# Designs tried in a protein design run: peptides against a protein of PDB entry 6FBK. Part 56

Target 1, 90 residues: chain A of PDB entry 6FBK
Amino acid sequence: EDTGVRVELAEEDHGRKSTIALRLWVEDPKKLKGKPKDNGAIEFTFDLEKETPDEVAQEMIESGFFHESDVKIVAKSIRDRVALIQWRRE

## One batch from the design tools (peptide; made by RFdiffusion4, then SolubleMPNN)

Design b2_p22_5_s3
Fold by OpenDDE base, seed 3:
Structure b2_p22_5_s3 (fold): chain B 90 residues (1-90), chain A 22 residues (1-22)
Amino acid sequence: as target 1 above (90 residues)
Amino acid sequence: MELEFVKEVRVGDKVFRVYRFK
């Protein structure tokens, strides 16, 4: 699905730790708050055991990165990538 | 697409590194 948001690993995952480095690319400038040219990607650590995509997405909303209406799309993009990473670890 | 670092944003213990396209 083309949501205008893409999440990738920011570093190689060796499957040994619960934390992973993620990079969220915003391909649709309409998804960004403020001036689209100023922000293109957001890099962050995600704890597979302690954090949830919804709460991280909400933190991004509160930081002013995205519109509140896009929180579920952002959360889904994180969730889908996290799921793929977890599946690869199995 | 290449990225360049813009800023770091903190929300509690969470740190977000913001990049822009170049």
Scores: peptide ipSAE 0.743, ipTM 0.945, DockQ to the pose 0.868
Fold by OpenDDE base, seed 2:
Structure b2_p22_5_s3 (fold): chain B 90 residues (1-90), chain A 22 residues (1-22)
Amino acid sequence: as target 1 above (90 residues)
Amino acid sequence: MELEFVKEVRVGDKVFRVYRFK
């Protein structure tokens, strides 16, 4: 599904640690809050054992990156990428 | 696309690194 937000690995995943580095790209500038020209991508670590996409998405909203109405879109994008990474680890 | 570092944003214990397109 095209959510207008793309998430990828920011570093190579060797499948040995529970944390991964992710990079979130916004394909639709309208989803960015504040100064879109200063926000191209967001990098962050994600703990596969302790964090959830919803929690991280909410933190991004609190950071002022996105509108509150887009929290579920952001969460879904993170969730989908995390799922792919976990499936590749199997 | 090429990115340049802008800033870090912290929410609690979470750190987000913000980049912009060059």
Scores: peptide ipSAE 0.742, ipTM 0.944, DockQ to the pose 0.884
Fold by OpenDDE base, seed 1:
Structure b2_p22_5_s3 (fold): chain B 90 residues (1-90), chain A 22 residues (1-22)
Amino acid sequence: as target 1 above (90 residues)
Amino acid sequence: MELEFVKEVRVGDKVFRVYRFK
């Protein structure tokens, strides 16, 4: 399902650390809170052992990046990419 | 698409780096 948000690795994953660097691209400017010209991508670290997509998405809402109504869409985008990364590590 | 660093946003100990499209 198209969420209007794309999440990718911001660094090469060697499968050695629990922390990875992610980059979130916003394809739909309507998903951004504020001026669409200012926030094209967001980079952050994600701890595969300690963090959850829902909590990280909530932190992004609190940061003012997205509307509260889009928290589940953001969380899903992160979750889907994290799952792919974990599957590739197996 | 090329990215330009805009700012860093902190929420607690979490850091988010914001970029814009060039």
Scores: peptide ipSAE 0.743, ipTM 0.944, DockQ to the pose 0.877
Fold by OpenDDE base, seed 5:
Order: sequence, then structure tokens, then C-alpha cells
Structure b2_p22_5_s3 (fold): chain B 90 residues (1-90), chain A 22 residues (1-22)
Amino acid sequence: as target 1 above (90 residues)
Amino acid sequence: MELEFVKEVRVGDKVFRVYRFK
């Protein structure tokens, strides 16, 4: 499922720590809040043991990056990438 | 795409680094 939001590793993952660096960008500019030319990608750490995609997505909404209606789409994109990373670690 | 740093945004204890496309 293409959510229009892309999430990748911002650093090489050696599977040694519970925190990872992620980079998120939106392929559909309509999903971004504000001026699209001033928004491109968001980089952040994600704690695999303590944080949830929903909580992080909500914080991005509070920051004004996305519309509230897209919170679940953002959360899903983070969740899918995190799951993939965790599966590769096993 | 190539990125350039714009700013950091803090929400509570969470920090987000914002980049724009070059």
C-alpha cells in the first residue's frame, strides 16, 4: 500500500542499539502543511522499545508538518519501515 | 533528492530536523 509517505534509515543500522535514525518525506506535496518548497524531509530518532508510530506521528502533527487527517497515514508509514527493520534484525 | 538543513523543531522531548530539497 502506497501511503505517499516515504521512510528510510538516515544511518546504517547494525542492529546494536534500540534507537534508529529515520528520514521521512512526502511524495505527494498536498500532504504537507505550509509551503512545500520549504518542507522536504524530516529526520528523527526512533526508540524501538519505547516509542510508537502513533505517538511520533502525533508529535509531527503538533509541529505543523502534516494535516491532522493524515496522522494515521504518517503513523502507518513509520510502522511499516520500523517493522521491516526489526524483521531484518532477526 | 538532495537535502539541505533548515531547522530543528522540538515538541516536548522530541526533536525533528527539517530539511528542504535543493
Scores: peptide ipSAE 0.741, ipTM 0.945, DockQ to the pose 0.879

Design b2_p22_5_s4
Fold by OpenDDE base, seed 5:
Structure b2_p22_5_s4 (fold): chain B 90 residues (1-90), chain A 22 residues (1-22)
Amino acid sequence: as target 1 above (90 residues)
Amino acid sequence: MELEFVKEVKVGDKVFRVYRFK
């Protein structure tokens, strides 16, 4: 499924920490708020044990990165990548 | 694509590093 948002590891995951560094890419410029020339990616840490994709996505809304209407799309993108990472760790 | 650092944005204890396409 293409949500227009992609999440990848910003650093190599050796499976030793509960926190990971993620990079969120927006493939559709319309998903971002602000000037088009400032479009790009957002890097952040994610605690696999304490944080949820929905909460982090909401924080991104509060930061002004995305429209409120896209919060669930952002959350899903984070969730999907986190699930893959957790699967690889097993 | 190549990225260029722009700024950090903090919401509560959460820090987001913003990059733009280079």
Scores: peptide ipSAE 0.738, ipTM 0.944, DockQ to the pose 0.877
Fold by OpenDDE base, seed 2:
Formats: sequence, C-alpha cells, structure tokens
Structure b2_p22_5_s4 (fold): chain B 90 residues (1-90), chain A 22 residues (1-22)
Amino acid sequence: as target 1 above (90 residues)
Amino acid sequence: MELEFVKEVKVGDKVFRVYRFK
C-alpha cells in the first residue's frame, strides 16, 4: 500500500547497532502541514529496542510536520520500513 | 535530487533534521 510517505535508511545498516538513521519524505504534498516549500525530508534516529512508530509519528505531529489525521499513516510508513529492516537483520 | 539542510526541530529529547530538495 502506498501511504504517500516514503521512509528509507539514511545510512547503511550493517546490523550492528540498535539505533538506525531514517529519512522520511512525502510524495504527496497534501500530507504536509503548512507550506511544503521547506519540508522536503525529515531525518531522525530510531531506537529499534526502545521506540515505537506510533510515538515517533506523534512527535512529528507535535512538531507541526503533519496533520493529526495523518498520524496513523505516518506511523504505518515508519513501521513498515522498520519491519523490513528487522527482517533483513534476522 | 540533492537535499539541503534547513533546520533542526526538537521535541522533548527527540531531534528531527529538516531538509529541502535542491
């Protein structure tokens, strides 16, 4: 499913650390809150052992990046990428 | 496309780096 939000590794993952660097960018500008002119991509670290996609997505909403109505879509995009990364590590 | 750093946004202890497309 295309959520309109893309999440990728911002660094190569060698499976050595519990933290990973992620890059999130929006393909659908309607998903961005406010003017999209300065919001191309968002980079952040994600702790595979301590953080959850839902809470990180909520923090992004609080930061003003996305509308509250899109929190679950953002969370799903993060979750799906994290799942793939974890699968590849196993 | 190339990314250009715009700003850093902090929410609690979480840091988000915002980039724009060049």
Scores: peptide ipSAE 0.739, ipTM 0.944, DockQ to the pose 0.898
Fold by OpenDDE base, seed 1:
Structure b2_p22_5_s4 (fold): chain B 90 residues (1-90), chain A 22 residues (1-22)
Amino acid sequence: as target 1 above (90 residues)
Amino acid sequence: MELEFVKEVKVGDKVFRVYRFK
């Protein structure tokens, strides 16, 4: 499913740390608060053991990156990428 | 697409680095 948000690794994952660096690309400018030519991507660390996609998505809402109505879309995009990363580590 | 750093946003202990398309 195309959610208009793409999440990828911002660095190579060797499967040794509980934290990973992620990059969230916004393909649909309507999902961003502010100017469409700003905030094209957001980078952040994600703790595979302690954090959840929902909590991180909520933090992004609180920071003003996205509308509240898009929190589940953002969370799903993070979740899907995290699942793939965890699968590759197995 | 190439990115340029814009700013860093902190929410509690969480840090987000914001980039824009060049």
Scores: peptide ipSAE 0.739, ipTM 0.943, DockQ to the pose 0.870
Fold by OpenDDE base, seed 4:
Structure b2_p22_5_s4 (fold): chain B 90 residues (1-90), chain A 22 residues (1-22)
Amino acid sequence: as target 1 above (90 residues)
Amino acid sequence: MELEFVKEVKVGDKVFRVYRFK
């Protein structure tokens, strides 16, 4: 599904840490609340044991990156990537 | 597309690194 937001690993995952580095790309400039030319990607760590995609997405809203109406789309993009990463670790 | 570091944004104890397209 094309949500207009893509999430990838910002580092190679060897399955050794509970934290991973993620990079979020915004393909649809309309999803960005700020200036599109200033916000191409967002990088952050994600703790597989302590954090949830919904909580991190909400933090991004609080940071002013996205409109509140897009929180679920952002959360889904993070969730989908995290699920794939967890699957590969098994 | 290449990325250029812009800034860090902190909300609580969470840190986000912001990049722009070069």
Scores: peptide ipSAE 0.739, ipTM 0.943, DockQ to the pose 0.864

Design b2_p22_6_s1 (from b2_p22_6, 10 letters changed)
Fold by OpenDDE base, seed 1:
Structure b2_p22_6_s1 (fold): chain B 90 residues (1-90), chain A 22 residues (1-22)
Amino acid sequence: as target 1 above (90 residues)
Amino acid sequence: ALELAKTVEVRGKTFKVYRPVE
């Protein structure tokens, strides 16, 4: 499903670290229920062993990047990208 | 080109926002 939110690697992944750098931004705001404060790319680290997409999405809500009603769509976007990264590591 | 617009920290996690250079 196209969430309207895009997530990409912010750095090359050599598959050696449990942490990765990600970049997330809104590609289609119409897919969101709320309206993001700004139109920028959010860069952050993601620990493949300790963090979950839902937790990070919730942190983004608390940071004020997205409306609380969009927590699940943001989490899905992160989850989908992380899954692809993990599959590529195999 | 993108430039760092702001840095936000929540529960010890850092989020950096980059926007097109104006």
Scores: peptide ipSAE 0.787, ipTM 0.944, DockQ to the pose 0.936
Fold by OpenDDE base, seed 3:
Structure b2_p22_6_s1 (fold): chain B 90 residues (1-90), chain A 22 residues (1-22)
Amino acid sequence: as target 1 above (90 residues)
Amino acid sequence: ALELAKTVEVRGKTFKVYRPVE
């Protein structure tokens, strides 16, 4: 499913730490608030044991990056990438 | 290429925002 949001690893994952660095790219500029042309990517850490995609997505909404209506799309994009990373670690 | 434009903190979490290099 194409959410219009891409999430990738911002660092090499050796599968040893509970935290990973992620980088989020938005392909649909209307999903970004403020000045979309100035937002090439958003980088953040994600704790695989303590954080959830929904909570992080909500924090991004509160940060003003996205519209409230896109919280689930952002959460899904993070969740999908995290799932792939966890699958690769197994 | 991208360059760091700003850093945003919300509820103790840090988000780094990058933009295209001009």
Scores: peptide ipSAE 0.767, ipTM 0.945, DockQ to the pose 0.878
Fold by OpenDDE base, seed 5:
Structure b2_p22_6_s1 (fold): chain B 90 residues (1-90), chain A 22 residues (1-22)
Amino acid sequence: as target 1 above (90 residues)
Amino acid sequence: ALELAKTVEVRGKTFKVYRPVE
């Protein structure tokens, strides 16, 4: 599904750590609060054992990056990427 | 190329915001 949000690894994943570095890009300017030019990419760590996409997405909403109505879209983008990463680790 | 524009912290989690280098 095209969410208008792209999530990728910010670092090479060797499959050794429970934490990974992710980078989120928003191609749909409507999903970003403020001026899109000021927010080219958002980088953050994600703990595969302790965190969930929904929790992180909610934190991003509270940070003011996105509208509250887009929390599930952001969460899905993170979830989809995390799922792929975990699949590659198996 | 990207450069760090700002850092945002919420409930102990850090988000680094990057922007294209001018």
Scores: peptide ipSAE 0.766, ipTM 0.945, DockQ to the pose 0.912
Fold by OpenDDE base, seed 4:
Structure b2_p22_6_s1 (fold): chain B 90 residues (1-90), chain A 22 residues (1-22)
Amino acid sequence: as target 1 above (90 residues)
Amino acid sequence: ALELAKTVEVRGKTFKVYRPVE
């Protein structure tokens, strides 16, 4: 499913660390219910062992990047990318 | 090119926002 939110690796993943650097940005704002106040790319680290897409998405909402009604869309975008990265590590 | 526009911290987690250079 196309969430309209894109998530990519911000750095090359050698599959050695439990943390990865991600970059997230809105590609299709029409897919979101709210209107993000920013139009930039958000970079952050993600700990594959300790963090979850839902918790990180919630942190982004609290940071004011997205409307609370879009937390699930943001979480799904992160989850889908993380899953792909995990599969590549196998 | 992108440049760092802002840094936001919440619950000890840092989020860096990059935007096209103006």
Scores: peptide ipSAE 0.788, ipTM 0.944, DockQ to the pose 0.931

Design b2_p22_6_s2 (from b2_p22_6, 9 letters changed)
Fold by OpenDDE base, seed 1:
Structure b2_p22_6_s2 (fold): chain B 90 residues (1-90), chain A 22 residues (1-22)
Amino acid sequence: as target 1 above (90 residues)
Amino acid sequence: ELELKKTVVVRGKTFKVYVEKE
């Protein structure tokens, strides 16, 4: 499903670290219920062993990047990308 | 080309916002 939110690696992943750098941005704002405050790309680290897409999405909501009603779509976007990265590592 | 707009820290996690350079 196209969430309208893009998540990509912000660095090359050599599959050696438990943490990865991600970049997230809104590509299709019509897919979101709220209007994001920023129109830029959000870069952050993601610990594949300790963090979850839902928790990181919640932190983004608390940061004011997205409306609370869009937490699930943001989490899904992160989850989908993380899954692809993990599958590539195996 | 991207430029750093702002940095936000929530519960110890850092989020850096980059925008297209104008």
Scores: peptide ipSAE 0.792, ipTM 0.944, DockQ to the pose 0.967
Fold by OpenDDE base, seed 3:
Structure b2_p22_6_s2 (fold): chain B 90 residues (1-90), chain A 22 residues (1-22)
Amino acid sequence: as target 1 above (90 residues)
Amino acid sequence: ELELKKTVVVRGKTFKVYVEKE
C-alpha cells in the first residue's frame, strides 16, 4: 500500500545496533488529509527494541510536522520500513 | 545537497529537518 510517505535508512545498517537512523518525507501530499508544515525530510533515530511506530508518529504530530488526522498513515510508513529492515537482518 | 533547516525536540526525542539547498 502506497501511503504517500517515504521512509528510508539515513545511514547504512550493519545489523549490529538496536538503533537505526531513518529519514521520512512526503512523496505524495494528496494521500494526506492535512498539509505538512515543512517541505523537507525528517531525520530521526529509531530504537528497534524500545520504540514503536505509533509512538514516534504521535511525537511527530506533537512536533507539528503533520496533522493529527494523519497519525496512522505516518505510523504505517514507519512500520513498513522497520519491518523490511528487520526482515533483511535475519 | 541537503541543508539542515531546524531541529525539534519532543519528549526527549530529536527530529532534524533537512531541505534541498538552494
Scores: peptide ipSAE 0.792, ipTM 0.944, DockQ to the pose 0.947
Fold by OpenDDE base, seed 4:
Structure b2_p22_6_s2 (fold): chain B 90 residues (1-90), chain A 22 residues (1-22)
Amino acid sequence: as target 1 above (90 residues)
Amino acid sequence: ELELKKTVVVRGKTFKVYVEKE
Protein backbone atom coordinates (compact mmCIF):
# COMPACT_ATOMS: atom_id res chain seq x y z
CA GLU B 1 0.00 0.00 0.00
CA ASP B 2 1.15 3.52 -0.84
CA THR B 3 1.20 5.39 2.44
CA GLY B 4 3.22 8.33 1.18
CA VAL B 5 6.10 7.10 3.33
CA ARG B 6 8.84 4.76 2.12
CA VAL B 7 11.12 2.77 4.40
CA GLU B 8 14.26 1.02 3.20
CA LEU B 9 17.40 -0.57 4.58
CA ALA B 10 20.21 1.91 5.10
CA GLU B 11 22.71 -0.96 5.11
CA GLU B 12 22.98 -4.46 3.75
CA ASP B 13 21.26 -7.01 5.97
CA HIS B 14 23.26 -10.18 6.51
CA GLY B 15 20.72 -11.53 8.97
CA ARG B 16 23.20 -11.65 11.82
CA LYS B 17 22.28 -8.66 13.98
CA SER B 18 19.10 -8.03 15.92
CA THR B 19 19.40 -4.35 14.97
CA ILE B 20 19.02 -2.93 11.47
CA ALA B 21 19.57 0.52 10.02
CA LEU B 22 16.53 2.01 8.28
CA ARG B 23 15.88 5.13 6.25
CA LEU B 24 12.47 6.72 5.99
CA TRP B 25 11.57 8.88 2.99
CA VAL B 26 8.46 11.03 2.77
CA GLU B 27 6.94 10.92 -0.69
CA ASP B 28 3.89 12.98 0.28
CA PRO B 29 4.92 16.47 1.45
CA LYS B 30 1.71 16.76 3.45
CA LYS B 31 3.03 14.13 5.84
CA LEU B 32 5.92 16.33 6.95
CA LYS B 33 5.61 18.75 9.80
CA GLY B 34 7.18 21.97 8.66
CA LYS B 35 8.87 22.61 5.34
CA PRO B 36 9.13 19.66 2.93
CA LYS B 37 12.68 20.59 1.94
CA ASP B 38 13.86 20.32 5.54
CA ASN B 39 13.66 16.53 5.64
CA GLY B 40 14.98 14.34 2.86
CA ALA B 41 15.41 11.14 4.80
CA ILE B 42 15.33 10.07 8.42
CA GLU B 43 17.82 7.39 9.42
CA PHE B 44 17.48 5.30 12.57
CA THR B 45 18.26 1.90 14.02
CA PHE B 46 15.53 -0.62 14.71
CA ASP B 47 15.94 -3.45 17.21
CA LEU B 48 13.96 -6.42 15.87
CA GLU B 49 13.74 -7.94 19.33
CA LYS B 50 13.07 -4.94 21.57
CA GLU B 51 11.32 -2.24 19.54
CA THR B 52 7.94 -1.97 17.84
CA PRO B 53 6.91 0.12 14.83
CA ASP B 54 4.26 1.90 16.91
CA GLU B 55 6.73 2.95 19.58
CA VAL B 56 9.29 4.20 17.07
CA ALA B 57 6.60 6.06 15.13
CA GLN B 58 5.50 7.76 18.33
CA GLU B 59 9.07 8.81 19.02
CA MET B 60 9.23 10.34 15.54
CA ILE B 61 6.08 12.34 16.22
CA GLU B 62 7.55 13.56 19.49
CA SER B 63 10.68 14.51 17.56
CA GLY B 64 8.53 16.85 15.50
CA PHE B 65 8.92 15.12 12.15
CA PHE B 66 5.24 14.33 11.61
CA HIS B 67 1.79 15.38 12.73
CA GLU B 68 0.21 13.34 15.50
CA SER B 69 -2.52 12.26 13.10
CA ASP B 70 0.02 10.42 10.94
CA VAL B 71 1.47 8.16 13.62
CA LYS B 72 -0.36 5.09 12.31
CA ILE B 73 0.76 5.73 8.73
CA VAL B 74 4.37 6.00 9.84
CA ALA B 75 4.07 2.90 12.01
CA LYS B 76 2.53 0.93 9.15
CA SER B 77 5.35 1.89 6.79
CA ILE B 78 7.96 0.74 9.28
CA ARG B 79 6.03 -2.45 10.07
CA ASP B 80 5.65 -3.38 6.42
CA ARG B 81 9.36 -3.02 5.75
CA VAL B 82 10.35 -4.86 8.91
CA ALA B 83 8.02 -7.71 7.97
CA LEU B 84 9.68 -8.03 4.57
CA ILE B 85 13.13 -8.03 6.15
CA GLN B 86 12.13 -10.72 8.62
CA TRP B 87 10.62 -12.78 5.82
CA ARG B 88 13.88 -12.67 3.87
CA ARG B 89 15.79 -13.77 6.95
CA GLU B 90 13.73 -16.96 7.25
CA GLU A 1 23.31 12.64 -2.75
CA LEU A 2 22.48 13.09 0.92
CA GLU A 3 24.09 15.26 3.55
CA LEU A 4 23.50 15.16 7.28
CA LYS A 5 21.35 18.10 8.34
CA LYS A 6 20.79 17.43 12.02
CA THR A 7 20.53 14.79 14.71
CA VAL A 8 17.50 14.51 16.96
CA VAL A 9 17.35 12.48 20.16
CA VAL A 10 14.07 11.55 21.83
CA ARG A 11 13.91 9.18 24.79
CA GLY A 12 17.44 8.11 23.95
CA LYS A 13 16.48 7.24 20.37
CA THR A 14 18.67 8.87 17.74
CA PHE A 15 17.29 10.09 14.43
CA LYS A 16 19.63 11.42 11.77
CA VAL A 17 18.04 13.82 9.30
CA TYR A 18 19.49 13.97 5.81
CA VAL A 19 18.71 16.33 2.96
CA GLU A 20 19.41 16.17 -0.75
CA LYS A 21 22.43 18.16 -1.84
CA GLU A 22 21.79 21.01 -4.25
Scores: peptide ipSAE 0.764, ipTM 0.944, DockQ to the pose 0.928
Fold by OpenDDE base, seed 5:
Structure b2_p22_6_s2 (fold): chain B 90 residues (1-90), chain A 22 residues (1-22)
Amino acid sequence: as target 1 above (90 residues)
Amino acid sequence: ELELKKTVVVRGKTFKVYVEKE
């Protein structure tokens, strides 16, 4: 489903390490319940073995990037992209 | 082109915010 939040690789993935670089930004703000603090793209690393989309999404909330009511939609966006990356690695 | 606006660290995790250059 279209969450209105886009997540893509910030760098080329050679499938050699468990950590990947991601870039996240709001494509359709109407899909969010709250208004994000920034209008830019957030870049961060994601450890495929140790981190979870929910934990990272919560950290983004604590950072003030998104409203707490949008934690699940942000987490889903990350999860969906991570799943695609993992499937592509196989 | 993207321009680095700020860097935020939460619980040891770094988040870099980029915005479109004006």
Scores: peptide ipSAE 0.791, ipTM 0.944, DockQ to the pose 0.944

Design b2_p22_6_s4 (from b2_p22_6, 10 letters changed)
Fold by OpenDDE base, seed 5:
Structure b2_p22_6_s4 (fold): chain B 90 residues (1-90), chain A 22 residues (1-22)
Amino acid sequence: as target 1 above (90 residues)
Amino acid sequence: EWELDKVVEVRGKRFLVYKPKK
């Protein structure tokens, strides 16, 4: 499923630490119910052991980056990328 | 390519906001 939201590593992952740097941006705004405030990218750290995609997505909503109705689609985009990273580490 | 626009902090988490570089 294409969420229209893209998430990539902001730095090289050597698979040694539990935290990773991610960069998230909207690639297809038509997939969102609301219109994001900015047309850029958001960079943040993600703790693979302590944080969840839903929690981070909620924080992004509170920051005003996305509309409340798009919290799940944002969370899914993060979850999908995190899963790929974790699978690669195996 | 991106360039840093601003930094936003919410509930102790920092988000670096980038914009498309011209």
Scores: peptide ipSAE 0.780, ipTM 0.943, DockQ to the pose 0.926
Fold by OpenDDE base, seed 1:
Structure b2_p22_6_s4 (fold): chain B 90 residues (1-90), chain A 22 residues (1-22)
Amino acid sequence: as target 1 above (90 residues)
Amino acid sequence: EWELDKVVEVRGKRFLVYKPKK
């Protein structure tokens, strides 16, 4: 399902580190229940061994980037990209 | 194209916030 949230690598991944840099932004706000306070992009590191999409999404909610009702859709967008990155590493 | 707007930290997690360049 298209979440309307885009997540991409913020740096080239050589598959050597357990941490990656990601960039996330809203591409289709109509897919979200709430309205993001900003129209920009968010960059952050993601530890493939220690962090989970749900926990990072929750942190973004606490930061005020998204409405609490959109935590799952944000988590899914991160999960989908992380899975793709991991598949490419194999 | 993006430009850095601010940095937000929650529970030790740092988020770099960018906005579209004018």
Scores: peptide ipSAE 0.780, ipTM 0.943, DockQ to the pose 0.912
Fold by OpenDDE base, seed 3:
Structure b2_p22_6_s4 (fold): chain B 90 residues (1-90), chain A 22 residues (1-22)
Amino acid sequence: as target 1 above (90 residues)
Amino acid sequence: EWELDKVVEVRGKRFLVYKPKK
């Protein structure tokens, strides 16, 4: 399902590091229950071995980027992108 | 294109916040 939140690589992935740089932004705000404080993009690193989409999403909520009611949408967006990246590495 | 607006840190994790360039 289209979450309305886009997540893309912020850097070229050569498949050598366990960490990747991601950029996340809202493409369709109507898909969210709350309104994000910022209207831009958020860039962050994601450790494919140590971190989980849910944990990172929670951190983003605590940072005030999104409303707590949208934690699952954010987590899914990250998860879906990470899955694609991992599949491409195989 | 994006322009760095601010940096936010939570639990030791850093988030770079960007805004659209004018």
Scores: peptide ipSAE 0.780, ipTM 0.943, DockQ to the pose 0.946
Fold by OpenDDE base, seed 2:
Structure b2_p22_6_s4 (fold): chain B 90 residues (1-90), chain A 22 residues (1-22)
Amino acid sequence: as target 1 above (90 residues)
Amino acid sequence: EWELDKVVEVRGKRFLVYKPKK
C-alpha cells in the first residue's frame, strides 16, 4: 500500500549495527488526513532491536509533525522500510 | 536539496527537521 510517506536510509547500512538512520517525508499529502506541520523531512535513528514503528510514530505525533489521525499511516511507512532493510541484511 | 531547520527532542529521542533548500 502506498502511504504517500517516503522513508529512506539517511546513511549507508552495512548491516553491522542494530541502529539505522532514516529520513522521512511526505510525498503525497492527499493520502494523509491531517496537514503536516512541516513541509520538509525528518531524520531520526531507529533501533532495530529496541524500537517499534508505532512508538516512533507516536513520538512524531507528540512532536507535532503529524496529526494524531495519521499515526498508523506513519507507522506503516516506517515499518515497511524497516522490513525491506532487514530483508536486505539477510 | 535539504537543509537543517531545527532539532526536536521528544521522550529523549532526537529528530532532525530539514526543509527544502532554496
Scores: peptide ipSAE 0.781, ipTM 0.943, DockQ to the pose 0.940

Design b2_p22_7_s1 (from b2_p22_7, 12 letters changed)
Fold by OpenDDE base, seed 5:
Structure b2_p22_7_s1 (fold): chain B 90 residues (1-90), chain A 22 residues (1-22)
Amino acid sequence: as target 1 above (90 residues)
Amino acid sequence: RREKRLEELKEQRRRMREEEER
């Protein structure tokens, strides 16, 4: 299901590191509250072995990008992309 | 790690707000 949030690799993944560079932005502004009006992309790193999408999503809430009510939407968007990246590494 | 990322995210958010208000 479309979360209205897009997540992609910010850099080419050679499968050599557990850490990846990601970019996140809102495609559907009606699905999220508290989003930037500019719809600017958020850049962040993610460790595939040590971190969870829920932790990173919560940090985005704490930094003021999204409302607390949207944490699960953000986390799901990150999770779905991370899973795809992991499958491509196999 | 979390503290560093949170700081970087807060700085990104600050810059975005400043650009939206101009």
Scores: peptide ipSAE 0.667, ipTM 0.912, DockQ to the pose 0.758
Fold by OpenDDE base, seed 2:
Structure b2_p22_7_s1 (fold): chain B 90 residues (1-90), chain A 22 residues (1-22)
Amino acid sequence: as target 1 above (90 residues)
Amino acid sequence: RREKRLEELKEQRRRMREEEER
C-alpha cells in the first residue's frame, strides 16, 4: 500500500545494533492532512527491540508534524520499513 | 528514550516552522 509517506535509513545499517537512524518524509502531500509545508525529512532513532511504530508515530503527532488522523499512516510506513530492515538482517 | 526523541522531534518541527516563516 502506498501511504504517501516514505521511510529510509538515515545511516548505514551494519546489523549490529538494535537502534537504527531513520528518515521520514511525505512523498504525496495529498494523502496527509497535518503535513509540514516544508517537506523536510524528519530524522529519528528507532529501537528494533524495544519500540513500536505506533509509539514513534504518536510522538510525531505530539510534536506537531501530522494530524492525529494520520497516525496510522505514519505508523504503517515506519512498520513497513522496519520489517524490510529486519528481513535484510537475516 | 521517548522523552528525548519527543524533544528532538519538537525541535525539528520548530526549525521547520521557522524556515517556513522566512
Scores: peptide ipSAE 0.669, ipTM 0.912, DockQ to the pose 0.834
Fold by OpenDDE base, seed 4:
Structure b2_p22_7_s1 (fold): chain B 90 residues (1-90), chain A 22 residues (1-22)
Amino acid sequence: as target 1 above (90 residues)
Amino acid sequence: RREKRLEELKEQRRRMREEEER
């Protein structure tokens, strides 16, 4: 499913550590009501063992990037990318 | 970790708003 939100690795994943660097940006702003005005990438770290996409999405809402109504779309975008990274490590 | 990331995200959002206001 195309959420209109893109998430990708900000650095090469060597599969050596539980933490990864990610970038998130809105490709299709029509799919998000609470989008930032700027289309710049949000940079963040994610711990594959200790953290959840929903927690990080909630932090992005609290930081003022998105409206609360978009939290599940943001979380899904992070989850989908994280799953692909985990599957690639296996 | 959560508090640190939240602070970093708030700082990114602050910088983004300051750039949009210029």
Scores: peptide ipSAE 0.672, ipTM 0.912, DockQ to the pose 0.834
Fold by OpenDDE base, seed 3:
Structure b2_p22_7_s1 (fold): chain B 90 residues (1-90), chain A 22 residues (1-22)
Amino acid sequence: as target 1 above (90 residues)
Amino acid sequence: RREKRLEELKEQRRRMREEEER
């Protein structure tokens, strides 16, 4: 499922740390309700061992980037990218 | 960690809003 939300590594992953640096932005073809007018990337860290995509997505809602109704879309986008990163480490 | 990330996210959102007001 294409969420219209893109999540990428902000730095190269050498598989050495449990924490990764990520960037998230909304793609032009899909406009989420509550999207910032600025299409700039949101920068954040994620701990692969201790944190969940749902918790980080909720923090983005609390910060005012997205509406509460879009929390699952944001969480899914983070989860999908994190899964790819974990698979590359195996 | 959560508290630090939440503060960093709020600061990023503040900067974006200030740019949108120009």
Scores: peptide ipSAE 0.667, ipTM 0.912, DockQ to the pose 0.841

